# Peptides against a protein of PDB entry 5VVV: the designs that were tried, part 29

Target 1, 276 residues: chain A of PDB entry 5VVV
Amino acid sequence: FLCGVVEGFYGRPWVMEQRKELFRRLQKWELNTYLYAPKDDYKHRMFWREMYSVEEAEQLMTLISAAREYEIEFIYAISPGLDITFSNPKEVSTLKRKLDQVSQFGCRSFALLFDDIDHNMCAADKEVFSSFAHAQVSITNEIYQYLGEPETFLFCPTEYCGTFCYPNVSQSPYLRTVGEKLLPGIEVLWTGPKVVSKEIPVESIEEVSKIIKRAPVIWDNIHANDYDQKRLFLGPYKGRSTELIPRLKGVLTNPNCEFEANYVAIHTLATWYKSN
Target 2, 276 residues: chain A of PDB entry 5VVV as posed
Amino acid sequence: FLCGVVEGFYGRPWVMEQRKELFRRLQKWELNTYLYAPKDDYKHRMFWREMYSVEEAEQLMTLISAAREYEIEFIYAISPGLDITFSNPKEVSTLKRKLDQVSQFGCRSFALLFDNIDHNMCAADKEVFSSFAHAQVSITNEIYQYLGEPETFLFCPTEYCGTFCYPNVSQSPYLRTVGEKLLPGIEVLWTGPKVVSKEIPVESIEEVSKIIKRAPVIWDNIHANDYDQKRLFLGPYKGRSTELIPRLKGVLTNPNCEFEANYVAIHTLATWYKSN

## One batch from the design tools (peptide; aimed at target 1 L82)

Design b2_p16_6 (made by RFdiffusion4)
Pose (drawn by RFdiffusion4):
Structure b2_p16_6 (pose): chain A 276 residues (1-276), chain P 16 residues (1-16)
Amino acid sequence: as target 2 above (276 residues)
Amino acid sequence: AAHEKAKEAYIKAARE
């Protein structure tokens, strides 16, 4: 069961030294996972096709090392959604070559994120693929095979919370396609009824497990502050029923950008991780 | 451009 932090916000990402202190903290409080997905670390999203330079690679390896040294599972995320051409094989291959490079840093766990992308395709893609959801699942599955079908592997859908489902959660062509076609070994990230959910009703998640055909992984935006300059969140982890642990694969908290402000955010996530 | 648009869309949705 996956529990911990996703560094998945817009803005100045954390540095290696902050992530080491992060791992030591996750362990002192018995959490198991860290998802690396900062939106503005350019090679994660903006320049996803680009390989890490020599010194960048030295940094990532030293990072994946301290993750094992503290036994925190490290999941690497990549976001090709902005401009990838799903049908073109050279494009599919560059993704593998990039995912290969990181595999050789010590990485066993991977994620493909597709949040916040323009919902339609290029002229070339609309031929080989029936729908937008078809294209993502095809590449997510093909990639899931190539890496030797890894232990934990996450998929973040374009429709990743209740508000974002067209027309509703239950009869959505995008969501229908995912639950049926996406492989049973691939996890699905979900964010609650809204992007920043005030509460997560047990009925809403049971409802979601209907069409996804899985217990989804929560990308929790409760303490995220990247969307309002004046705002910071030092409150407890709240509005999440303890009765949810049995029904979910996990909850990764996407916290404040200011690293040291995240003490309460992670500790309260940790106490609640107990009690179920 | 596409990145900034996606970011602005996120900020708008987050504030709602």

Design b2_p16_6_s1 (made by RFdiffusion4, then SolubleMPNN; from b2_p16_6, 9 letters changed)
Fold by OpenDDE base, seed 2:
Structure b2_p16_6_s1 (fold): chain B 276 residues (1-276), chain A 16 residues (1-16)
Amino acid sequence: as target 1 above (276 residues)
Amino acid sequence: SKYEEAKKRYFEAALE
């Protein structure tokens, strides 16, 4: 069961010292996972093709080492979906080289994220793939296999919550394709009924689990505030029955952008997790 | 940009 934090918000990423403090805190609270997915980290998303500089490499190596020190699984995410051409072997090879670099930093867990992108493929991809989901699954499976089928590999669907599913969760051709064709060893991220879900009912998890043919990992935006800089979410992790725990592969909270605001958010997630 | 458009869609959906 993956339980911890995803740094997955828009806005200024956390500094390395904050991330190290996070790992210490996660260990103390018996949480086990950190997903590196800061939207405004340029080489994560907008410039995903760009290799890390020497300085950036040193920082990431240090960060990954720190995660290991605190027994936190460091999952490196990349979000190539803004402008990748799925059918272009050069794009696939570029993605492979980027993940090879991160592997050299000591990273062993990875994620491909296709959240917050257009549902459209370019003309070249349309000639090769039957659908957007087919394109995403193809590259995800290939990368997963290329990396030697790491123990933890996550996929974030474009339809990552109920409101983004067309026509709905249970009837989504996109999610059906993901469920049927994504290799079984790849975990699927899910956010619940909404982008920010006040509640995640058990039934909603059963519904999505059926179509994706696996228990999801929750990317939980309950404490996310990147969409409203005038608000801080200081309340406890709530609206998630502990009955979800046996039906999930994990929960990763995407909390407030302000690192210092997240004590209650993360601590109460830990309490929730340990209550099972 | 595609980034800004997607971010906007996320922000709008997050407020629903």
Scores: peptide ipSAE 0.710, ipTM 0.970, DockQ to the pose 0.929
OpenDDE base, seeds 1, 3, 4, 5: peptide ipSAE 0.691, 0.671, 0.693, 0.685; ipTM 0.967, 0.963, 0.966, 0.965

Design b2_p16_6_s2 (made by RFdiffusion4, then SolubleMPNN; from b2_p16_6, 10 letters changed)
Fold by OpenDDE base, seed 2:
Structure b2_p16_6_s2 (fold): chain B 276 residues (1-276), chain A 16 residues (1-16)
Amino acid sequence: as target 1 above (276 residues)
Amino acid sequence: SKYEEAKKKYFEAALK
């Protein structure tokens, strides 16, 4: 069971010292996972093709080493979906080289994210793939296999919550393709009924689990505040029955952008997790 | 940009 934090917000990423402090807290609270997915990290998303500099590499190596020190699984995410051409072997090779670099930093767990992108393929991809889901699954499977089928590999669907599913969760051709074609060893991220889900009912998890053919990992935006800089979410992790725990592969909270605001959010997630 | 457009869509969806 993956339980911890995803740094998955828009806005200024956490600094390395904050991330190290996070790892200390995660260990103390018996949480086990950190997903590196800061949207405004340029080499994560906007410039995903760009290799890390020597200085950036040193920082990431240090960060990954710190995660290991605190027994936190460091999952490196990349979000190529803004402008990748799935059918272009050069793009696939570029993605492979980027993940090879991160593997050299000591990273062993990875995520490929297709959140917050347009649903349209380019003309070249339309000639090769039957759908956007097929394109995403193809590259995800290839990357997963290329990396030697790492123990933890996450996929974030473009339809990552109920409100993004067309026509709905249970009937989504996109999610059906993901469920049917995504290799079984790849975990699927899910955010619940909404982008920010006040509640995640058990039935909603059963519904999505059926179509994706696996228990999801929750990317939980309950404490996310990137969408409203006037608000801080200081309340507890709530609206998630502990009955979800046996039905999930994990929960990763995407909390407030302000690192210092997240004590209650993360601590109460830990309490929730331990209550099972 | 595609990034800004997607971010805007996310923000709008997050507020619902």
Scores: peptide ipSAE 0.711, ipTM 0.970, DockQ to the pose 0.940
OpenDDE base, seeds 1, 3, 4, 5: peptide ipSAE 0.695, 0.665, 0.692, 0.689; ipTM 0.967, 0.963, 0.967, 0.967

Design b2_p16_6_s3 (made by RFdiffusion4, then SolubleMPNN; from b2_p16_6, 9 letters changed)
Fold by OpenDDE base, seed 2:
Structure b2_p16_6_s3 (fold): chain B 276 residues (1-276), chain A 16 residues (1-16)
Amino acid sequence: as target 1 above (276 residues)
Amino acid sequence: SLYEKAKKKYFEAALK
């Protein structure tokens, strides 16, 4: 069971010292996972093709080593979906080289994210793939296999919550394709009924689990505040029955952008997790 | 940009 934090917000990423402090807290609270997915890290999303500099590499190696020291699984995410051409072997090779670099930093767990992108493929991809889901699954499977089928590999669908599913969760051709064609060893991220889900009912997890043919990992935006700079979410992790735990592969909270605001959010997630 | 468009879409959805 993956339980911890995803740094998955828009806005200023956490500094390395904050991330190390996070790992200390995660260990103390018996949480086990950190997903590196800061949307405004240029080389994570906008410039995903760009290799890390020597200085950036040193920082990431240090960060990954710190995660290991605190027994936190460091999952490196990349979000190529803004402008990748899925059918272009050069793009696939570029993605492979980027993940090879991160593997050299000591990273062993990875995520490929297709959240917050347009649903349209370019003309070249339309000639090769039957749908956007087919393109995403193809590259995801290839990357997963190329990396030697790492123990933890996450996929974030473009339809990552109920409100993004067309026509709905259970009837989504996109999610059906993901469920049917994504290799079984790849975990699927899910956010619940909404982008910010006040509640995640058990039934909603059963519904999505059926179509994706696996228990999801929750990317939980309950404490996310990147969408409203006037708000801080200081309340507890709530609106998730502990009955979800046996029906999930994990929960990763995407909390407030302000690192210092997240004590209650993360601590209460840990309490929730340990209450099962 | 594609980034800004997607970010805006997320922000709008997060408020619903």
Scores: peptide ipSAE 0.697, ipTM 0.968, DockQ to the pose 0.940
OpenDDE base, seeds 1, 3, 4, 5: peptide ipSAE 0.677, 0.664, 0.679, 0.685; ipTM 0.964, 0.962, 0.965, 0.966

Design b2_p16_6_s4 (made by RFdiffusion4, then SolubleMPNN; from b2_p16_6, 12 letters changed)
Fold by OpenDDE base, seed 2:
Structure b2_p16_6_s4 (fold): chain B 276 residues (1-276), chain A 16 residues (1-16)
Amino acid sequence: as target 1 above (276 residues)
Amino acid sequence: SKYEESRKRYFEAALK
């Protein structure tokens, strides 16, 4: 069971010292996972093709080493979906080289994210792939296999919550393709009924699990405030029955942008997790 | 930019 934090917000990423403090807290609270997915890390999303500099590499190596020191699984995410051409072998090779670099930093767990992108494929991809889901699954499977089928590999679907599913969760051709064609060793991220889900009902997890043919990892935006920086979400982790725990592969909270605001959010997630 | 469009899509959905 993956339980911890995803740094997955829009806005200024946490500094390395904050991330190290996070790892200390995660260990103390018996949480086990950190997903590195800061959307404003340019080399994560906007410039995903660009290799890390020597200085950036040193920082990431230090961060990954710190996660290991605190027994926190460091998952490196990349979000190529803004402008990748799935059918272009050069794009696939570029993605492979980027993940090879991160592997050299000591990273062993990875995520490929297709959140918050347009569903329209380019003309070249439409000639090769039957759907957007087929294109995403193809590259995800290839990357997963290329990396030697790492123990933890996450996929974030474009339809990552109920409100993004067309026509709905249970009838989504996109999610059906993901469920049927994504290799079984790849975990699927899910956010619940909404982008910001006040509640995640058990029935909603059963519904999505059926179509994706696996228990999801929750990317939980309950404490996310990137969409409204005038607000801080200081309340406890709530609206998730502990009955979800046996039906999930994990929960990763995407909390407030302000690192200092997240004590209650993360601590109460830990309490929730340990209550099962 | 595609990035700004992406962020806008998320922000609009997060507020619903």
Scores: peptide ipSAE 0.713, ipTM 0.970, DockQ to the pose 0.956
OpenDDE base, seeds 1, 3, 4, 5: peptide ipSAE 0.712, 0.697, 0.710, 0.706; ipTM 0.970, 0.967, 0.969, 0.970

Design b2_p16_7 (made by RFdiffusion4)
Pose (drawn by RFdiffusion4):
Structure b2_p16_7 (pose): chain A 276 residues (1-276), chain P 16 residues (1-16)
Amino acid sequence: as target 2 above (276 residues)
Amino acid sequence: SEKHEKAKEEYIEAAK
C-alpha cells in the first residue's frame, strides 16, 4: 500500500539536499513512497524527450541511492502529454530511451502522467487511434511491457477528478476506455471530486472504482499552495475518512512548495496512515 | 512553452 509525498507542483522544485531530509522524515514516521513529478523541472515535462546530462545523472543516482538507504520507494514520473505524437514510432522510442536512462540510475518504479493537456490530437494521431483515451492507454501499456512490467507503475489520466469528467464520472467515454483497456498491473492516480478536494466521500471513491476497475491512487492536493501566492497550509490532514484505507491503493500528498512548511502536512498524513 | 503556460493558468483557475 502506497503512502507518502508527490513533489508534483508548479514552481521552483526541491533540491537534492531537501529530498534527503524528506526521505529521513518519511521513515521516522513510517511512510513508504516518493513520486518525483515536479512540473517545472524541465526534463520531466517541458523537454521530456531530452536525456539528463552527465552531472544531472550523477545527481539523480545519488538521489535514488539515499531513497534505498532510507527504504523509501522512488517512483519517477514523466509527462509527454503536451506535444507527444502517440502514433509516430520515433516518438514512442524516445520515451523508452529516456525511461531506459533513468532505469539505469537505480529506478524500478515509474509513472506516466497525462494531467492538464489539450484534450484533442494531431491530424496524424486521429487516424491510427479511435479516441484520445485509446492513444494514451496504448503507449502506457507498450511502455509498461518494455520496462519488464515493473512492481509499481502509475497512470495519471487527463480526467483525474470528478469535476474534470465529461459528462460525469459514471458514463464517460474517456474513463470507460481506461478501466477496460489499461493493464491490471498499472495503477491509476485520482485526485478526489475536485482538483483540491475539501473532502473525499467514501461513496465518490467506490463510485470511481466502478469505471476504473481498480482502487485508484490518490494524488492529494489538500496542502498544495502553488496556485495562490499569498496562501500556505499548516493545517491537519482532514476531510478524508479513515474508512478509505481499505478501498485505495494509496495516497500521495502534493504539499506546499516551501519545503519546511510541510511538517504538519506529512506528520498528520502519517498518523492517519496508522489507524488503518 | 505556450501550451505549458496555458495548462498552468488553467490549473490555477481550477484549483481556486

Design b2_p16_7_s1 (made by RFdiffusion4, then SolubleMPNN; from b2_p16_7, 8 letters changed)
Fold by OpenDDE base, seed 2:
Structure b2_p16_7_s1 (fold): chain B 276 residues (1-276), chain A 16 residues (1-16)
Amino acid sequence: as target 1 above (276 residues)
Amino acid sequence: MKKYEEAKERYKKAAL
């Protein structure tokens, strides 16, 4: 069971010292996972093709080593979906080389994210792939196999919550393709009924699990505030029955952008996880 | 940039 934090918000990424402090807190609270997915990290999303510099490499190696010191699984995410051409073998090879570099930093767990992108494929991809889901699954499976089938590999769908599913969760052709074609060793991220789900009912997890043919990892936006800079979410982790735990592969909270605001959010997630 | 900002605004609107 993956339980911890995803740094997955829009806005200024956390500094390395905040991330190390996070790992110390996660260990202390018997949480086990950190997903590196800061949307405003240029080499994560907008410039995903760009290799890390020597200085950036040293920082990431130090961060990954710190995660290991605290027995926290460091999952490196990349979000190529804004402008990747899935049918172009040069794009696939560029993605492979980027993940090879991160593997050299000592990273062993990875995520490929297709959240917050347009559903429209380019003309070249439409000639090769029957749907956007087929294109995403094809590259995800290829990358997963290329990396030697790592123990932890995550996929974030474009339809990552109920409100983004067309026509709905149980009838989504996109999620059906993901469920049928994504290799079984790849975990699927899910956010619940909404982008910000006040509640995640058990029935909603059973519905999505059926179509994706696996238990999801929750990307939980309950404490996310990147959508409204006037709000800060200081309340406890709530609106999730502990009956979800045996039906999930994990829970990763995407909390407030302000690192210092997240003590209650993360601590109460840990209490919730241990209460099962 | 444009696609990133359009996606960010779509996310923000869906989060509210």
Scores: peptide ipSAE 0.696, ipTM 0.962, DockQ to the pose 0.961
OpenDDE base, seeds 1, 3, 4, 5: peptide ipSAE 0.669, 0.649, 0.679, 0.673; ipTM 0.957, 0.954, 0.959, 0.958

Design b2_p16_7_s2 (made by RFdiffusion4, then SolubleMPNN; from b2_p16_7, 6 letters changed)
Fold by OpenDDE base, seed 4:
Structure b2_p16_7_s2 (fold): chain B 276 residues (1-276), chain A 16 residues (1-16)
Amino acid sequence: as target 1 above (276 residues)
Amino acid sequence: MEKYEKAKKKAFEAAK
């Protein structure tokens, strides 16, 4: 069971010292996972093709080493979906080289994120792939296999919540393709019925699990505030039955952008997880 | 579409 934090918000990423402090807190609270997915990290999303500099590499190596020190699984995410051409072997090779670099930093767990992108493929991809889901699954499977089938590999679908599913969760051709064709060792991220789910009913998890043919990892935006800079979400982790725990592969909370605001969010997630 | 979904969409649009 993956339980911890995803740094998955838009806005200023946390500094390395905050991330190290996070790992210390996660360990203390018996949480086990950090997903590196800061939307405004240039080399994560907008410039995903760009290799890390020597200085950036040293920082990431240090961060990954710190995660290991605190027994936190460091998952490196990349979000190539803004401008990748899935059918272009050069793009696939570029993605491979980027993940090879991160693997050299000592990272062993990875994620491919296709959240917050358009559903439209370019003309070249339409000639090769039957659908956007087929394109995403193809590259994801190839990368997963290329990396030697790491123990933890995550996929974030473009339809990552109930409201993004067309026509709905159970009938989504996109999620059907993901479920049928994504290799079984790849985990699927999900935010619940909504992008910010006030509640995540058990039935909603059963529904998505059926179509994706696996238990999802919850990317939980309950405490996310990147969408409203005037708000801090200081309340407890709530609206999730503990009955979800046996039906999930994990829960990763995407909390407030303000690092120091997240004590209650993360601590109460830990309490929730331990109450099973 | 809820306020957050609109905000995410706006953030997505701003990241283009």
Scores: peptide ipSAE 0.085, ipTM 0.806, DockQ to the pose 0.126
OpenDDE base, seeds 1, 2, 3, 5: peptide ipSAE 0.061, 0.064, 0.052, 0.063; ipTM 0.787, 0.782, 0.753, 0.786

Design b2_p16_7_s3 (made by RFdiffusion4, then SolubleMPNN; from b2_p16_7, 9 letters changed)
Fold by OpenDDE base, seed 1:
Structure b2_p16_7_s3 (fold): chain B 276 residues (1-276), chain A 16 residues (1-16)
Amino acid sequence: as target 1 above (276 residues)
Amino acid sequence: MEKYLKSLEEARKAAL
C-alpha cells in the first residue's frame, strides 16, 4: 500500500530542504511514499525533453539519497502530454533518455502523467492510434518495459476523475482501453468522483476498479489550494471511509502549496491509514 | 456545492 504525499500542485515548488523535512515527517508517521510531480517544475512538464544540468542532477541525487535514508519510496513523475507526438520514435527515445538520466540518480520508481491536457491528438498520431487512450497506453507500456518493469510504476489518465469520464466512469471508452491494454504491473492514479472530491464513496472506487481492472492509487486533492491562493486547508483528512484501504493500492495526498500548512493534513492521513 | 466544485475543477485547469 502506497501512503504519503504527491507534490502535484501548480505554483512555487517546495525547496529541497522542505522535501527532506517532509521525508523525515513521513518516516516518523510511518508513511512510505513521495511522488515528485510539481506542475511548475520546468523539466517535469513544460520542458520535459530537457535533460537536467550538472547542478540540477546533484540536487536530485541528494534528494533521492535523502528519501532512501528515511526509507521513503521516491517516485519520479514526468508529464510529456502537452506537446508529445506519441507516434514519433524520436519523442519516445527522448523520454527514455530523460528517465535513464533520473535512473542514474538512483531513482527506481516512476510515473507518467497525462492529466490536465487536451484530448486531441495531432494528425500523425491519428494515423497510428485508434484513440488517445491507445496512444498513451502504448508509450506507457513501452517505457515500463524499457525501464525493466520497475516495482512501482504509475499512470495518471486524462480522465482521472468521475466528472472527466465520457459518458461516465463505467461506460468510458478511454478508461476501458486503459483497463484492457495497460500492463497489469502499472498502477492507475485517480482523484475520486471529482478533481477535488469532498467525499470518496466505496461504491465509486468499486466502479472505477472494475473498468480499469485494478485497485487505483488515490491522488487526493482534499487539501490542495493551488486553485485558490487566498485559502489554506487546515482541517483533518476526512470523507474517506477506512473501508477504502483494502480496495486501494494507495493514497497520496496533494496538499497546500505552503509547506508549513500541511502538518494536520499529513498527520491525519497517517492516523486514517493506521486505523485499518 | 456541486457548482462550486465544478468551478474549482475549471480553476485548476485554468492555472495552465
Scores: peptide ipSAE 0.083, ipTM 0.789, DockQ to the pose 0.107
OpenDDE base, seeds 2, 3, 4, 5: peptide ipSAE 0.076, 0.073, 0.078, 0.077; ipTM 0.779, 0.741, 0.783, 0.782; seeds 2, 3, 4, 5 fail the geometry check

Design b2_p16_7_s4 (made by RFdiffusion4, then SolubleMPNN; from b2_p16_7, 7 letters changed)
Fold by OpenDDE base, seed 1:
Structure b2_p16_7_s4 (fold): chain B 276 residues (1-276), chain A 16 residues (1-16)
Amino acid sequence: as target 1 above (276 residues)
Amino acid sequence: MEKYEKAKERAKKAAL
């Protein structure tokens, strides 16, 4: 069971010392996972093709080493979906080389994120792939196999919540293709019925699990404030029954942008997890 | 609730 934090918000990323302090807190609270997915990291999303500099490489190696010291699984995410051509072998090779660089930093766990992108494929991809889901699954399976089938590999679908599914969760052709074609060792990220789910009913997890043919990892936006920087979400982790735990592969909370605001959010997630 | 989801979706789309 993956339980911890995703740094997955828009806005100023956390500094390296905040991330190290996070790992210490995660270990202390018996949480086990950190997903590196800061939306405004240029080399994570907008410039995903760009290799890390020597200085950036030293920082990431130090961060990955710190995660290992605290027994925290460091998952490196990349979001190529803004401008990748899925059918272009050069784009696939560029993505492979970027993940090879991160593997050299000592990273062993990875994520491909296709959240917050347009559903329209380019003309070249439409000639090769029957749908956007087929294109995403093809590259995700190829990258997963290329990396030697890592123990933890995550996929974030473009339809990552109930409100984004067309026509709905149980009938989505996109999620059906993901469930049928995504290799069984790849985990699927989900935010619940909504982008910011006030509640995640058990029945809603049973519905999505049936179509994706696996238990999801919850990307939980309950404490996310990137959409309203004038608000801090200081309340407890709630609106999730502990009956979800045996029906999930994990829970990763995407908390407030302000690192110092997240004590209650993360601590109450840990209490919820240990209450099962 | 719907207002905040639409705000998050708009903030996400404005960063595109």
Scores: peptide ipSAE 0.108, ipTM 0.829, DockQ to the pose 0.093
OpenDDE base, seeds 2, 3, 4, 5: peptide ipSAE 0.099, 0.077, 0.089, 0.082; ipTM 0.821, 0.804, 0.819, 0.814

Design b2_p16_8 (made by RFdiffusion4)
Pose (drawn by RFdiffusion4):
Structure b2_p16_8 (pose): chain A 276 residues (1-276), chain P 16 residues (1-16)
Amino acid sequence: as target 2 above (276 residues)
Amino acid sequence: HEEARTFYEETAREDS
């Protein structure tokens, strides 16, 4: 069961030294996972096809090392959604070459994120693929095979919370396609009824497990502050029923950008991780 | 990228 932090916000990402202290904290409080997905670390999203330079690679390896030294599972995320051409094989290959490079840093766990992308395709893609959801699942599956079908592997759908489902959660062509076609070994990230969910009703998640055909992994935006300059969140982890742990694969908290402000955010996530 | 980020920020503010 996956529990911990996703560094998944817009803005100045954390530095290696902050992530070491993060791993030591996750362990002192018995959490198991860290998802690396900062939106503005350019090679994660903006320049996803680009390989890490020599010194960048030294940094990532040293990072994946301290993750094992503290036994925190490290999941690497990549976001090709902005401009990838799903049908073109050179494009599919560059993704593998990039995911290969990181695999050789010590990385076993991977994620493909597709949040916040223009919903339609290029002229070339609309031929080979029936729908937008078809294209993502095809690549996500093909990639899931190539890496030797890894232990934990996440998929973040374009429709990743209740508000964002067209027309509703239950009869959505995008969501229908995912639950049926996406492989049973691939996890699905979900964010609650809204992007920043005030509460996560047990009925809403049971409802979601209907179409996804899985217990989804929560990308929790409760303490995220990247959307309002004036705002910071030092409150407890709240509005999440303890009765949820049995029904979910996991909860990764996407916290405040200011690293040291995240003490309460992670500790309260940790206490609640107990009690179920 | 910047358009997607702006959209996210507007949506998050409305949710809060």

Design b2_p16_8_s1 (made by RFdiffusion4, then SolubleMPNN; from b2_p16_8, 9 letters changed)
Fold by OpenDDE base, seed 2:
Structure b2_p16_8_s1 (fold): chain B 276 residues (1-276), chain A 16 residues (1-16)
Amino acid sequence: as target 1 above (276 residues)
Amino acid sequence: FEKAREKYKKQALEDL
């Protein structure tokens, strides 16, 4: 069971000192996972093709080493979906080389994120792939296999919550394709019924699990505030029955952008997880 | 690029 934090927000990423302090807190609270997915990290999303500099590589190596020291699984995410051409072997090779670089930093766990992108394939991709889901699954499977089938590999769907499913969760052709074609060793990220889910009912997890043919990892936006800089979510982790735990592969909270605000959010997630 | 971020932000605000 993956339990911890996704740094998955828009805005200023956490500094390396904050991330190290996070790992210390996660270990202390018997949480086990950190997903590196800062949306405004240039080489994560907008410039996903760009290799890390020597200085950035040193920082990431140090960060990954710190996660290991605290027994925290460091999952490196990349979000190529803004401008990748899925059918272009050069794009696939570029993605491979980027993940090879991160693998050299000692990273063993990876994520491909296709959240917050347009559902439009370019003309070249439309000639090769029957749907956007087929394109995403194809590259995800290829990357997963290329990396030697790492123990933890996550996929974030473009339809990552109920509200984004067309026509709905159980009838989504996109999620059906993901469920049917995504290799079984790849975990699927899910945010619940909504982008910001006040509650995640058990039935909603059973519904999505059926179509994706696996238990999801929750990307939980309950404490996310990157959409409104005037709000801080200081309340406890709530509206998730502990009955979800046996039905999930994990829970990763995407908390407030303000690192200092997240004590209650993360501590109460840990309390929730331990209550099973 | 901004449109996708805007869609997320808009939806998150509507969820509250």
Scores: peptide ipSAE 0.712, ipTM 0.954, DockQ to the pose 0.855
OpenDDE base, seeds 1, 3, 4, 5: peptide ipSAE 0.703, 0.639, 0.697, 0.690; ipTM 0.953, 0.943, 0.952, 0.951

